# Peptides against a protein of PDB entry 5HDT, part 45

Target 1, 163 residues: chain A of PDB entry 5HDT
Amino acid sequence: MVVKTFMDMDQDSEEEKELYLNLALHLASDFFLKHPDKDVRLLVACCLADIFRIYAPEAPYTSPDKLKDIFMFITRQLKGLEDTKSPQFNRYFYLLENIAWVKSYNICFELEDSNEIFTQLYRTLFSVINNGHNQKVHMHMVDLMSSIICEGDTVSQELLDTV
Target 2, 163 residues: chain A of PDB entry 5HDT as posed
Amino acid sequence: MVVKTFMDMDQDSEEEKELYLNLALHLASDFFLKHPDKDVRLLVACCLADIFRIYAPEAPHTSPDKLKDIFMFITRQLKGLEDTKSPQFNRYFYLLENIAWVKSYNICFELEDSNEIFTQLYRTLFSVINNGHNQKVHMHMVDLMSSIICEGDTVSQELLDTV

## One batch from the design tools (peptide; aimed at target 1 Q11 K103 N106 I107)

Design b2_p26_8 (made by RFdiffusion4)
Pose (drawn by RFdiffusion4):
Structure b2_p26_8 (pose): chain A 163 residues (1-163), chain P 26 residues (1-26)
Amino acid sequence: as target 2 above (163 residues)
Amino acid sequence: SGAKKLTEEEKEEWKEKVEEHKEEWE
């Protein structure tokens, strides 16, 4: 249910944002990012993605250490894109489609460990892509990775090598 | 930089995509 409301919410709705702001900060809790249930981490990942969409360009989570935990957590969930036969695939696709459209990972440019995050993101995307993915999956991955290069400060040799 | 603010056109397009995802998840 929380996924639906965050999915339908708008950047304009200042009222609903101030209301659900405390829940948005809470969903990033370590209880969720490390929850052993695969279905829970997926739902939380979709929420954190829209939470970044709704509150842009000013995200609610300000702690860099915590901000790092989230985007690495999201990258681990993108591994679910590989199983195109799973009933949960379309939800992993929604996650990919969202962070691609919103360019949420660009928040990491300011983090000290930005290169580790972007490098692990690139490796993951190149390791999950297979013949089961339609062109929309290919398109979203390019949009996601293109923004990091074009709008980033630099490209390390390590990140360039993953390509 | 960071996450971008959506234009009014992009919001409308996103609403359409939300409806597609609701159908796929039924």

Design b2_p26_8_s1 (made by RFdiffusion4, then SolubleMPNN; from b2_p26_8, 14 letters changed)
Fold by OpenDDE base, seed 4:
Structure b2_p26_8_s1 (fold): chain B 163 residues (1-163), chain A 26 residues (1-26)
Amino acid sequence: as target 1 above (163 residues)
Amino acid sequence: KGPIVLSKEEKEELKKKREEYYELLK
């Protein structure tokens, strides 16, 4: 139900954004980010991705530390893309497609630890990419990485070494 | 540098895709 709720929301619906602000904040709590169930964490990641889509170009999270936690969390979930035969792969695909399309990670440029976030993202993507992925998956991965490279003013040497 | 604000057309396309994904997740 939560997934459906955020999925149906529009970026231009300020009323809905206000209505579900508390839910958005709640989903970013440690309770969900550190949930022991992997499937729950994936659902949370998908919801968070939708939240970033809805609130773009802003985010309902005012704490830089919280934003970092969220994107590091999402990055960790992307590891699930490695197994293309997993029953949860479609949901991982949903996550990837969403964040790539919206360019959600680009909000991280405002964070002091942006290089760390991007480095972890690149490492994760390169670790999971394989020949079993279809063209769409590859495209989204490339879009996600290229957007950060193109829009970033400064890139750490570590990130450059990762690419 | 910020996230993309989707156009109306892009939002509709995204919504359609999301619906497809939702059905796959059922």
Scores: peptide ipSAE 0.066, ipTM 0.654, DockQ to the pose 0.755
OpenDDE base, seeds 1, 2, 3, 5: peptide ipSAE 0.013, 0.037, 0.047, 0.024; ipTM 0.417, 0.609, 0.628, 0.613

Design b2_p26_8_s2 (made by RFdiffusion4, then SolubleMPNN; from b2_p26_8, 15 letters changed)
Fold by OpenDDE base, seed 3:
Structure b2_p26_8_s2 (fold): chain B 163 residues (1-163), chain A 26 residues (1-26)
Amino acid sequence: as target 1 above (163 residues)
Amino acid sequence: KGARKFTKKEKEEYKKRRKEYYELLK
């Protein structure tokens, strides 16, 4: 299983990182990002989150457009956090926890469209936050948002209006 | 800026969390 392969890989597995690099690149293709199955897209998002973890601090994706597509894709998947009773909630939680721990969105600071990505992330998180979420979910959401604010030199007025 | 590498302790905690995640998938 591809998902488990990346999930179990650590950041110091240099030989494995090289071995599965082409697979990591393939998972970011439009075939997977635009896959018709919602559950498949969630698994792809989790894999991409693990790929950012494994290859930290850099991303194996060199194209700014591809990176934007990936983070916008991940952001869209985070909408699934809204339903805490969903059978897939634990996978959405994994996605959130991973990107919060890794601070993967901080890669976006090098992108020209970083403000758009961050704005969409904040809007998405605020739209899904509810009282059904436990402390860990809230903590990761806050940590994710605060990390971007702290690491960024400035934020746009649009982002400030969102917060 | 950028994504971060984990300390040894964080790696252990992350692996522990993954085990819990596996149980949730059952």
Scores: peptide ipSAE 0.466, ipTM 0.889, DockQ to the pose 0.833
OpenDDE base, seeds 1, 2, 4, 5: peptide ipSAE 0.421, 0.440, 0.435, 0.426; ipTM 0.872, 0.880, 0.877, 0.878

Design b2_p26_8_s3 (made by RFdiffusion4, then SolubleMPNN; from b2_p26_8, 14 letters changed)
Fold by OpenDDE base, seed 3:
Structure b2_p26_8_s3 (fold): chain B 163 residues (1-163), chain A 26 residues (1-26)
Amino acid sequence: as target 1 above (163 residues)
Amino acid sequence: KGPIKLSEEEKKELKKRREEYYKLLE
């Protein structure tokens, strides 16, 4: 129900965004982020991606620690892109496409631990990227990483050395 | 730049993906 609610919203639905702000906050709770079911975690990640899309350029989460937890969580889910034959691949693709187009990770530049988040993202993407992925997947992965490198003002040399 | 609002074309494409995803949830 929660996932469906945010999937139906667009970025111009101001009244709806305000109405479901608390729901967005609840979705980021440990109950969902640490859910024991892998498929549920993927659904949560996709919903979180939609939340970032809907509320762009801002996020409803005011806690830097919570934002870090969310993006580290999303990054962990991106590991599922490795198996293109998985029944869940289309959902992983949706996750990737959404966050790449919206440039959701760019909000992390405001976080103290941005380098940690970006480093983990790059390591994850490079660990799963392979020649079996179609051109669109490759494009989104490159776009996601390039946006951070080219548009960020806090990208460190340490981050570049780790990739 | 930070997160951005999508163009109409991007919205349309992502909506298509979202609808497909929605069907999988049902």
Scores: peptide ipSAE 0.325, ipTM 0.865, DockQ to the pose 0.616
OpenDDE base, seeds 1, 2, 4, 5: peptide ipSAE 0.277, 0.313, 0.181, 0.245; ipTM 0.837, 0.850, 0.762, 0.818; seed 5 fails the geometry check

Design b2_p26_8_s4 (made by RFdiffusion4, then SolubleMPNN; from b2_p26_8, 13 letters changed)
Fold by OpenDDE base, seed 4:
Structure b2_p26_8_s4 (fold): chain B 163 residues (1-163), chain A 26 residues (1-26)
Amino acid sequence: as target 1 above (163 residues)
Amino acid sequence: KGPIVLTEEEKKELKKKREEYYKLLE
């Protein structure tokens, strides 16, 4: 399984990283990002999160527009955290934990539209936070947001108003 | 700035924490 392949890969697995580079690029295509099945999109997001983990601190995607699309895509998937009773919640948790731990969104600081990405992320996270979330979920959400605030040189007023 | 390059200890910790979630994605 493609998802399992990237899940088991380490950051220092240079030969494997090279081997699966084309697959990583293909997973970021519109075919997957705009897939009509919500569960497929979640799996794609999890795989993309692992790709960002594996290739950190860089990314295999050379296009700034593609990177923006990917992170906006991942942000949209995080909306699934709102339903703690969903059968897919644990996969949404995996996505959250991964991107929070790796600080994957921090690569967006290199993008001109970083403020837009971060603003959408914050709005999404605050929209899904609820009393049903356990301490670990809250911790990862806070870690994800605080990392961006702490490492950002410039934060838009819109983002500040969101926080 | 940037994503984290994980140490060996961090990698082990992350994998251990995610062990149950790996099975969900199989």
Scores: peptide ipSAE 0.247, ipTM 0.804, DockQ to the pose 0.685
OpenDDE base, seeds 1, 2, 3, 5: peptide ipSAE 0.308, 0.270, 0.240, 0.232; ipTM 0.842, 0.808, 0.800, 0.814; seeds 1, 2 fail the geometry check

## One batch from the design tools (peptide; aimed at target 1 N106 E151 G152 D153)

Design b2_p27_1 (made by RFdiffusion4)
Pose (drawn by RFdiffusion4):
Structure b2_p27_1 (pose): chain A 163 residues (1-163), chain P 27 residues (1-27)
Amino acid sequence: as target 2 above (163 residues)
Amino acid sequence: YTIPELSEEEKERREEIVEKIHERIFS
């Protein structure tokens, strides 16, 4: 249910944002990022993605250490894109479609471990893509990775090599 | 964050990287 409200919420709704702001900060808790249940991490990942959409360009989570945990957690969930036969696939697709449209990962430009995050993101996307994915999946991955290069400060040799 | 100002050579170099990504994805 929380996924639906965060999905339908708008950047304009200042009222609902201030209300759900405490829940948004809580969903990033380590209890969720490391929950052993696959279905829970997926739902939480979709929420954190819309939480970044709703509050842009000013995200609620300010701690860099915590902000790092989130985007690495999201990258681990993008591994679910590989199984196109799973009933949960369309939810992984929604996650990909969201962070691609919102360019949420660009928040990591300011983090000290930005290169590790972007490199692990690139490797993951190139390791999950297969003949089961339609062109929309290909398109969203390019949108996601293109923004990191075009709008980033630099491109390390390690990140360039993953391409 | 801030989008950096780039020279034309640097923009072209990055566009080439984007093209490589695009080609690999759509291979």

Design b2_p27_1_s1 (made by RFdiffusion4, then SolubleMPNN; from b2_p27_1, 9 letters changed)
Fold by OpenDDE base, seed 4:
Structure b2_p27_1_s1 (fold): chain B 163 residues (1-163), chain A 27 residues (1-27)
Amino acid sequence: as target 1 above (163 residues)
Amino acid sequence: MKIPVLSKEEIEEREKIVKKIEERIFS
């Protein structure tokens, strides 16, 4: 019986999820979501996005209210995309790129308040985008919003009114 | 996550919405 060495053990997906579970829970706390430093909030948002990437298509959160808070929080951070000359713009870009690529918001389909989440997202993105942004920003925004439209079970009139 | 089964007509409507999104984002 060849003893599989620890070095040769591929971390089980469940073990990886367990590793980041505590981090996920802490990052979703009010302490971080309401942190007074905008740079910290941005970092938290990026970390949360990474967590969603790891857990996709599932979420490490059992509370629908917490999920809503997280995505509303992330949406608020996306306002930082407005200033393309900001020292933190690249991090805001990373946030957008990540959530668009992973389709992170799609986990909200099953939430009761999904309509509110999506409408706020759309309003935020439309309010931020301008001709000063590069094509990649435009593309990620379209990808993010299009995924919600195409993969959602229903599309509310309120969401349609944002378009 | 439930995978919705959309009719042809529904898909077409979604595509129209996407086109509107594209137009507004790239405007």
Scores: peptide ipSAE 0.642, ipTM 0.893, DockQ to the pose 0.882
OpenDDE base, seeds 1, 2, 3, 5: peptide ipSAE 0.633, 0.634, 0.637, 0.629; ipTM 0.894, 0.892, 0.897, 0.891

Design b2_p27_1_s2 (made by RFdiffusion4, then SolubleMPNN; from b2_p27_1, 10 letters changed)
Fold by OpenDDE base, seed 4:
Structure b2_p27_1_s2 (fold): chain B 163 residues (1-163), chain A 27 residues (1-27)
Amino acid sequence: as target 1 above (163 residues)
Amino acid sequence: MKVPQLSEEEKKKRQEIVQKIKDRIFS
């Protein structure tokens, strides 16, 4: 899996940032974000997550609308965590682990539509989680959501209503 | 990424929200 090649990359490497800039732009295209194959979409999401890890805390994208689309896309992929017996569960787990560890969603604080992004994320995570998930899934979800609460300038009532 | 300067009271409120998140995730 191509995603595994990014796991050992240094987050602050300018050389790596330059190397994968074109990949980042290409993966964010409508072709990939709207790909009909769910396995392809999952792989794209994982790659995007790795790219965000490399560029953190900055985003390799200048378009706020594109960033929104990407994170809404990633959020939709997290629905795949629901079936713990799925052959692709480990990849969904990787996606969750990555974005939680990196705090990838925090770059959305500066977006005008951050409230919508975070609200959809919270609703998705709460709808997916169940007692069949292991403790690591629970902890990653908590870490991801807690970071957004603690490090944001403001917390909307709409987001609070999801809790 | 902006690092907000929160008051102690605000930090406490955020932690209360975090606790609610934990309670729901682990319910």
Scores: peptide ipSAE 0.656, ipTM 0.900, DockQ to the pose 0.907
OpenDDE base, seeds 1, 2, 3, 5: peptide ipSAE 0.654, 0.654, 0.653, 0.652; ipTM 0.901, 0.898, 0.900, 0.899

Design b2_p27_1_s3 (made by RFdiffusion4, then SolubleMPNN; from b2_p27_1, 7 letters changed)
Fold by OpenDDE base, seed 4:
Structure b2_p27_1_s3 (fold): chain B 163 residues (1-163), chain A 27 residues (1-27)
Amino acid sequence: as target 1 above (163 residues)
Amino acid sequence: MKIPELSEEEIKKREEIVEKIKERVFS
């Protein structure tokens, strides 16, 4: 029997989920989502995005209301993409890149308030994008919004009106 | 997460919407 060394051991998905479950629950608390410091809120959003990456395509939360709050929260943080010269821009970029790559918002398809979530996301993204952003920002926004259009069961007229 | 089974016509409509998104993002 070949003995696996610690360096060669892979952590399975269930162990990974267990490690971050408590963190996920804690970060989704009102204390963090409503934190007065915008830099703290940004870090919370990035951590939440990382958690969604780990759990993808499943959500670590069972409460639809909590999921809505989280994604509405993340959407609000994306407004920080507007100022490309801000010291925190790279973190805002990371947030966008992460949620676009993982297709994190797609777990909202099963939520009753998915239309509201997606509509606010689209409005936010279109409001902040400008010619000062590099091509990667543009592409991540397109990827994020396109995935919602292509993989959703239905597309509401309200969402279409944002385009 | 469920990938919906869409008709060819529906897929085409979705693709057209995507093109509109691209146009607005890169405008």
Scores: peptide ipSAE 0.643, ipTM 0.890, DockQ to the pose 0.902
OpenDDE base, seeds 1, 2, 3, 5: peptide ipSAE 0.640, 0.634, 0.636, 0.633; ipTM 0.887, 0.889, 0.889, 0.882

Design b2_p27_1_s4 (made by RFdiffusion4, then SolubleMPNN; from b2_p27_1, 7 letters changed)
Fold by OpenDDE base, seed 4:
Parts: sequence; C-alpha cells; structure tokens
Structure b2_p27_1_s4 (fold): chain B 163 residues (1-163), chain A 27 residues (1-27)
Amino acid sequence: as target 1 above (163 residues)
Amino acid sequence: MKIPEKSKEEKEEREKIVEKIKERIFS
C-alpha cells in the first residue's frame, strides 16, 4: 500500500521527489478525485498528503487550478472524521495529522482562491469536531487552522466569520 | 514561498484569533 511506504520516507529527498512525481500527477486526475468509492477517495487523499509532505514546502503541481481542486478534495475527505466509530477513522485521523504536521495548506497562500479554500476548510473542521473526538484530533485541528492564521499575509473577513 | 514578517501588533491580533479557534474547537 502506497500510504505505508510514504510514511517512512524522508522529507526533502530529491530522489524521492523524482520517483513519485508521476504518481502525484496521476493521483490528481479527475479519475481519482471524483472516484465513486469513498474508501478509494480517502486513500487518494492520504497519498496526496504524503506527496505534499515529500515536496514541502513546494508543490509538485504547477497549475493553481489543480492545487485548488486537490485541497478542496482533501477538505471534503475530512468530513469522514465525524464518525469516530467508522472502520476508516484511523485513516481519516492520519490524513488530519499529516496535513496539520506538514502545514500542507500553507502552499495555498499564493493562490487567488486561497480564501475559498481556507474558508471551506474551517467550516468543515468546525462542523465535524465534537466531544466524542480525542484530544489529539482537537489539537491537530487547532494546529492546522492556527498555522494558516499566523503565517498568512492577510486574513479575510469571511474566514474570520467562520471562527 | 516566503513567510511574511509581522509586526508585534499584528502577531498579537493573530494570536487572539487563534485563541478563538481554540475555544471553539474545545467547546
């Protein structure tokens, strides 16, 4: 499984970047982002997150539109955190942990549609979180959202209204 | 990607927002 392989990889390895560049491009295709199977989409999201971890702080994609699609896609997957009893919960947790640790969404600062991306992320996270989640989930959400606030050039009123 | 430099005042305002986030997440 690709996810397990990426977890053990070192960030900032040029050899790893070259090796998985093609995979990154394929995973970002509409075929995978719009795959009808929810479990497949989750796996794709985890792989994309790992790819961003490898390439951080740069994105392996040159298209702003593609980057937007990817992060909107990842945001939609985070809705799966709502059911803590789901058999896939651990993978949703991994996704959250990864993107929070790497600060993957910070790549979006330079995108014209960053406000939309961040706003949707915040709304999703706030709608999902509840008292049934453990403290680690709470902390990862805070870390993810705090990084965007603290490191961004500007904070839109629309984003502030989500808080 | 460049991390922008923030003034002390701006950092304080950002921290206030972070505190609001914490309050809502842990509510």
Scores: peptide ipSAE 0.648, ipTM 0.890, DockQ to the pose 0.867
OpenDDE base, seeds 1, 2, 3, 5: peptide ipSAE 0.645, 0.645, 0.644, 0.640; ipTM 0.887, 0.889, 0.889, 0.882

Design b2_p27_2 (made by RFdiffusion4)
Pose (drawn by RFdiffusion4):
Structure b2_p27_2 (pose): chain A 163 residues (1-163), chain P 27 residues (1-27)
Amino acid sequence: as target 2 above (163 residues)
Amino acid sequence: SETKKTFVKETRYYGGREFKEKRNEEE
């Protein structure tokens, strides 16, 4: 249910944002990012993605250590894109479609461990892509990774090598 | 550098609005 309201929410709705802001900060809790249930991490990942969409360009989570935990957590969930036969696939696709559209990962440019995050993101995307994915999956991955290069300060040799 | 930082913020802002609009059209 929380996924639906965060999906349908708008950047304009200042009223609903101030209301759900405390829940958005809470969903990033370590209780969720490390929850052993696969279905819970997936739902939480979709929420954190829209939470970044709704509050852009000013995200609610300000702690860099915590901000790092979130985007590495999301990268681990993008592993789910590989199983195109799973009933949960379309939800992993929504997650990919969202962070691609919103360019949420560009928040990491200011983090000290940006290169580790972007490198692990690239490796993951190149390791999950297979013949089961339509061109929309390919397109979203390019949009996601292109923004990091075009709008980033630099490209390390390590990140360039993952390509 | 300030122009580039603003552009990154605008990309994030308008990308979310366009994504939300696309979803409303699919309804």

Design b2_p27_2_s1 (made by RFdiffusion4, then SolubleMPNN; from b2_p27_2, 24 letters changed)
Fold by OpenDDE base, seed 1:
Structure b2_p27_2_s1 (fold): chain B 163 residues (1-163), chain A 27 residues (1-27)
Amino acid sequence: as target 1 above (163 residues)
Amino acid sequence: KKELEERRKQAMKEGAKKWQEELKKKK
């Protein structure tokens, strides 16, 4: 299983990182990012999050446009956090945990459309946060948002302060 | 600024490592 493969991969396994590089690239294709099945898109997002973990602090994706597409895609998946009783909630939570810990959105600071990406991320998180979430979920959401402010430049910080 | 970029990269590197450790604990 592709999902399991990336989830279990060690970032220090250089041989495996090289072996699965092409697979990582294929997972970022429009075929998967625009897959009609919502559950498939969630799985793809989790895989992509793990790919960012494995290849941190870099990413195997060299195209700024592709990186933008990926992070906008991941951001859209976070909308699923709104329903805490969903059978897929744990996987949405995994996605949140991953991006919060790894701080993969730091890659976006070098993108021309970074402000758009961060704006959408904040809007999404604020739209889904609710009292039904436990403390850990809230913690990761706050940590994710705070880290972006802390690591941002003056322009990014000003933008986030006005959200 | 290169200094800021390096800080961001270091944060990702450390975060990825810590998360990887957390994942191992979940197994």
Scores: peptide ipSAE 0.724, ipTM 0.960, DockQ to the pose 0.854
OpenDDE base, seeds 2, 3, 4, 5: peptide ipSAE 0.025, 0.719, 0.715, 0.643; ipTM 0.463, 0.959, 0.958, 0.943

Design b2_p27_2_s2 (made by RFdiffusion4, then SolubleMPNN; from b2_p27_2, 20 letters changed)
Fold by OpenDDE base, seed 4:
Structure b2_p27_2_s2 (fold): chain B 163 residues (1-163), chain A 27 residues (1-27)
Amino acid sequence: as target 1 above (163 residues)
Amino acid sequence: KEEKKKRRKEAMLNGAKKWQEELEKKK
């Protein structure tokens, strides 16, 4: 129900955004980010991605540490893209589409640990990319990585070595 | 620096709008 709530929400609906703000904050708690169930973590990641869409360009999370945790969390979930035959692949694909379109990782440029986040993102994407992925998956992966490179005027040597 | 931040925010906003449109098409 929570997934559907955020997925169906319009970013122009200010009343709804205010109503579900607390839910968005709770969803980013350690309880959910460190949930033992892999499927639950995937759903949480999708919700978080939608939250970034809804509240763009400003995330409702004010803590830089929390934002770092969230994006590192989302990055870890992208590992699920490696198995195209997985029953949950479509949800992993949704996560990829969302972050690629919304460019939510742009928030990370304001964080002190942006280089670490982007490095992990690139390493993860290159670790899961394979010939089994269709054109759309490849396109979104490329778009996501390219957008970060284009928006980032300064890139760490570590990130450059990873690419 | 402020110019960069503004540009990134605009990109996010535009992307969010486009993705929202795509989601609506899927309904």
Scores: peptide ipSAE 0.725, ipTM 0.962, DockQ to the pose 0.834
OpenDDE base, seeds 1, 2, 3, 5: peptide ipSAE 0.709, 0.714, 0.723, 0.047; ipTM 0.959, 0.960, 0.961, 0.627

Design b2_p27_2_s3 (made by RFdiffusion4, then SolubleMPNN; from b2_p27_2, 17 letters changed)
Fold by OpenDDE base, seed 1:
Structure b2_p27_2_s3 (fold): chain B 163 residues (1-163), chain A 27 residues (1-27)
Amino acid sequence: as target 1 above (163 residues)
Amino acid sequence: SEEKKKRRKEAMKNGAKEWAKQRKLEK
């Protein structure tokens, strides 16, 4: 129910955004980020991606540490893209497509540990990319990485070169 | 810079709109 609610919500509904703000905050709690069920963590990641989309360009999370935890969490979930035949692949694709279109990782440029976040993102994407992925998956991966590199005048080039 | 930050925010806002357009086409 919660997943469906965020999936169907658009950024123009100010009343709904205000109504579900507390729910968005709870979804970023350690309880959900460290949930023992892998499938639940994937659903949480998709919800978080939708939250960034709905509230773009301003995320409802005010803590830099919390934002770091969320993006590191989302990055870890992207590892699931490696298995194109997984029953959950469509949800992993949803996650990738969402963050690629919304460019939610742009929030990370304002974080102290942005280099760590982007480094982990690049390493993860390069580790899972393979010839079994369709053209759309490849496009989103390339778009996501290239957009961050292009914006990365404040990102350490040394770290980018060592990825 | 503030200019770059503004540009990134605009990119996110536009990205969210484009996502919505794509989702409508898929339905």
Scores: peptide ipSAE 0.692, ipTM 0.950, DockQ to the pose 0.843
OpenDDE base, seeds 2, 3, 4, 5: peptide ipSAE 0.689, 0.689, 0.694, 0.689; ipTM 0.949, 0.949, 0.949, 0.949; seeds 2, 4 fail the geometry check

Design b2_p27_2_s4 (made by RFdiffusion4, then SolubleMPNN; from b2_p27_2, 21 letters changed)
Fold by OpenDDE base, seed 3:
Structure b2_p27_2_s4 (fold): chain B 163 residues (1-163), chain A 27 residues (1-27)
Amino acid sequence: as target 1 above (163 residues)
Amino acid sequence: KEEKEKRRKEAMKQGAKKWAEELKLKK
């Protein structure tokens, strides 16, 4: 129910944003982030990704600690990309595609622990990247990492080409 | 404050460069 709700929301609808603000905040609770079921955690991650998409460029979360928890949580879910034959792979792909397109991780630059978050993201992505991934998966992974590098500081074209 | 943030950004940039090299190895 929650997943369907956020996926179908219009990014430009201020009315919808207001209506589901409390739900968005609740999804970031420890109850969901530390849920014992792996599939539930994946669904939560997708919902959170959609929340960032809908509320972009702002986020409904005002606590730096909460934002850190959320992105560390999302990063952990990306580990599921390692198994391309998993029944849940399409959902993992959705998560990757979303965060790459929205550039949701870029809000982490406002956090004191941004380096820790990005380092963990890169470690996770590198751990799952393999030759079994198709061109689209590789593209999204590269786009995600490149966007972070570009936003971090003045970056040379040479560094961008390396990514 | 601004100087501290600048140093933090620089540290992050150096980290990014390291990971960029690893990405090149994975491709």
Scores: peptide ipSAE 0.096, ipTM 0.601, DockQ to the pose 0.035
OpenDDE base, seeds 1, 2, 4, 5: peptide ipSAE 0.068, 0.067, 0.710, 0.021; ipTM 0.616, 0.580, 0.958, 0.476; seed 4 fails the geometry check

Design b2_p27_3 (made by RFdiffusion4)
Pose (drawn by RFdiffusion4):
Structure b2_p27_3 (pose): chain A 163 residues (1-163), chain P 27 residues (1-27)
Amino acid sequence: as target 2 above (163 residues)
Amino acid sequence: TEEKKELVKENMKTNAKLFKEFREEEE
């Protein structure tokens, strides 16, 4: 349910945003980012993605340590894109489609561990892509990774090597 | 540097609205 309301919410709805702001901060809790259930982490990942869409360009989570935990958590969930036969695939696709559209990962440019995050993101995407993915998956991955290079300050040799 | 940061934020803001409008059209 919370996934649907965050999916349908708008950046304009200041009323609903102030209302659900406390829940958005809570969904980033360590109870969810490390929940052992695969289905819960997936739902939480989709919410955090729209939470970044709704509140852009000013995200609610301000702690850099916590902001790091979230985007590494999202990268771990993008592993689910590999199993195109799973019933949960279209939800992993929604997650990819969202962070690609919103360019949420660009928030990490200011984090001290940005290179580790972007490098682990690139490795993951190149390790999950297979013949089961349509061109939309390929397109979203390029949109996601292109923004990091074009709008970033620099490209380390390590990140360039993952390509 | 300030102009670049503002542009990056503006891009994110525009893209969030476009993604919302794209989803309404799909309904």

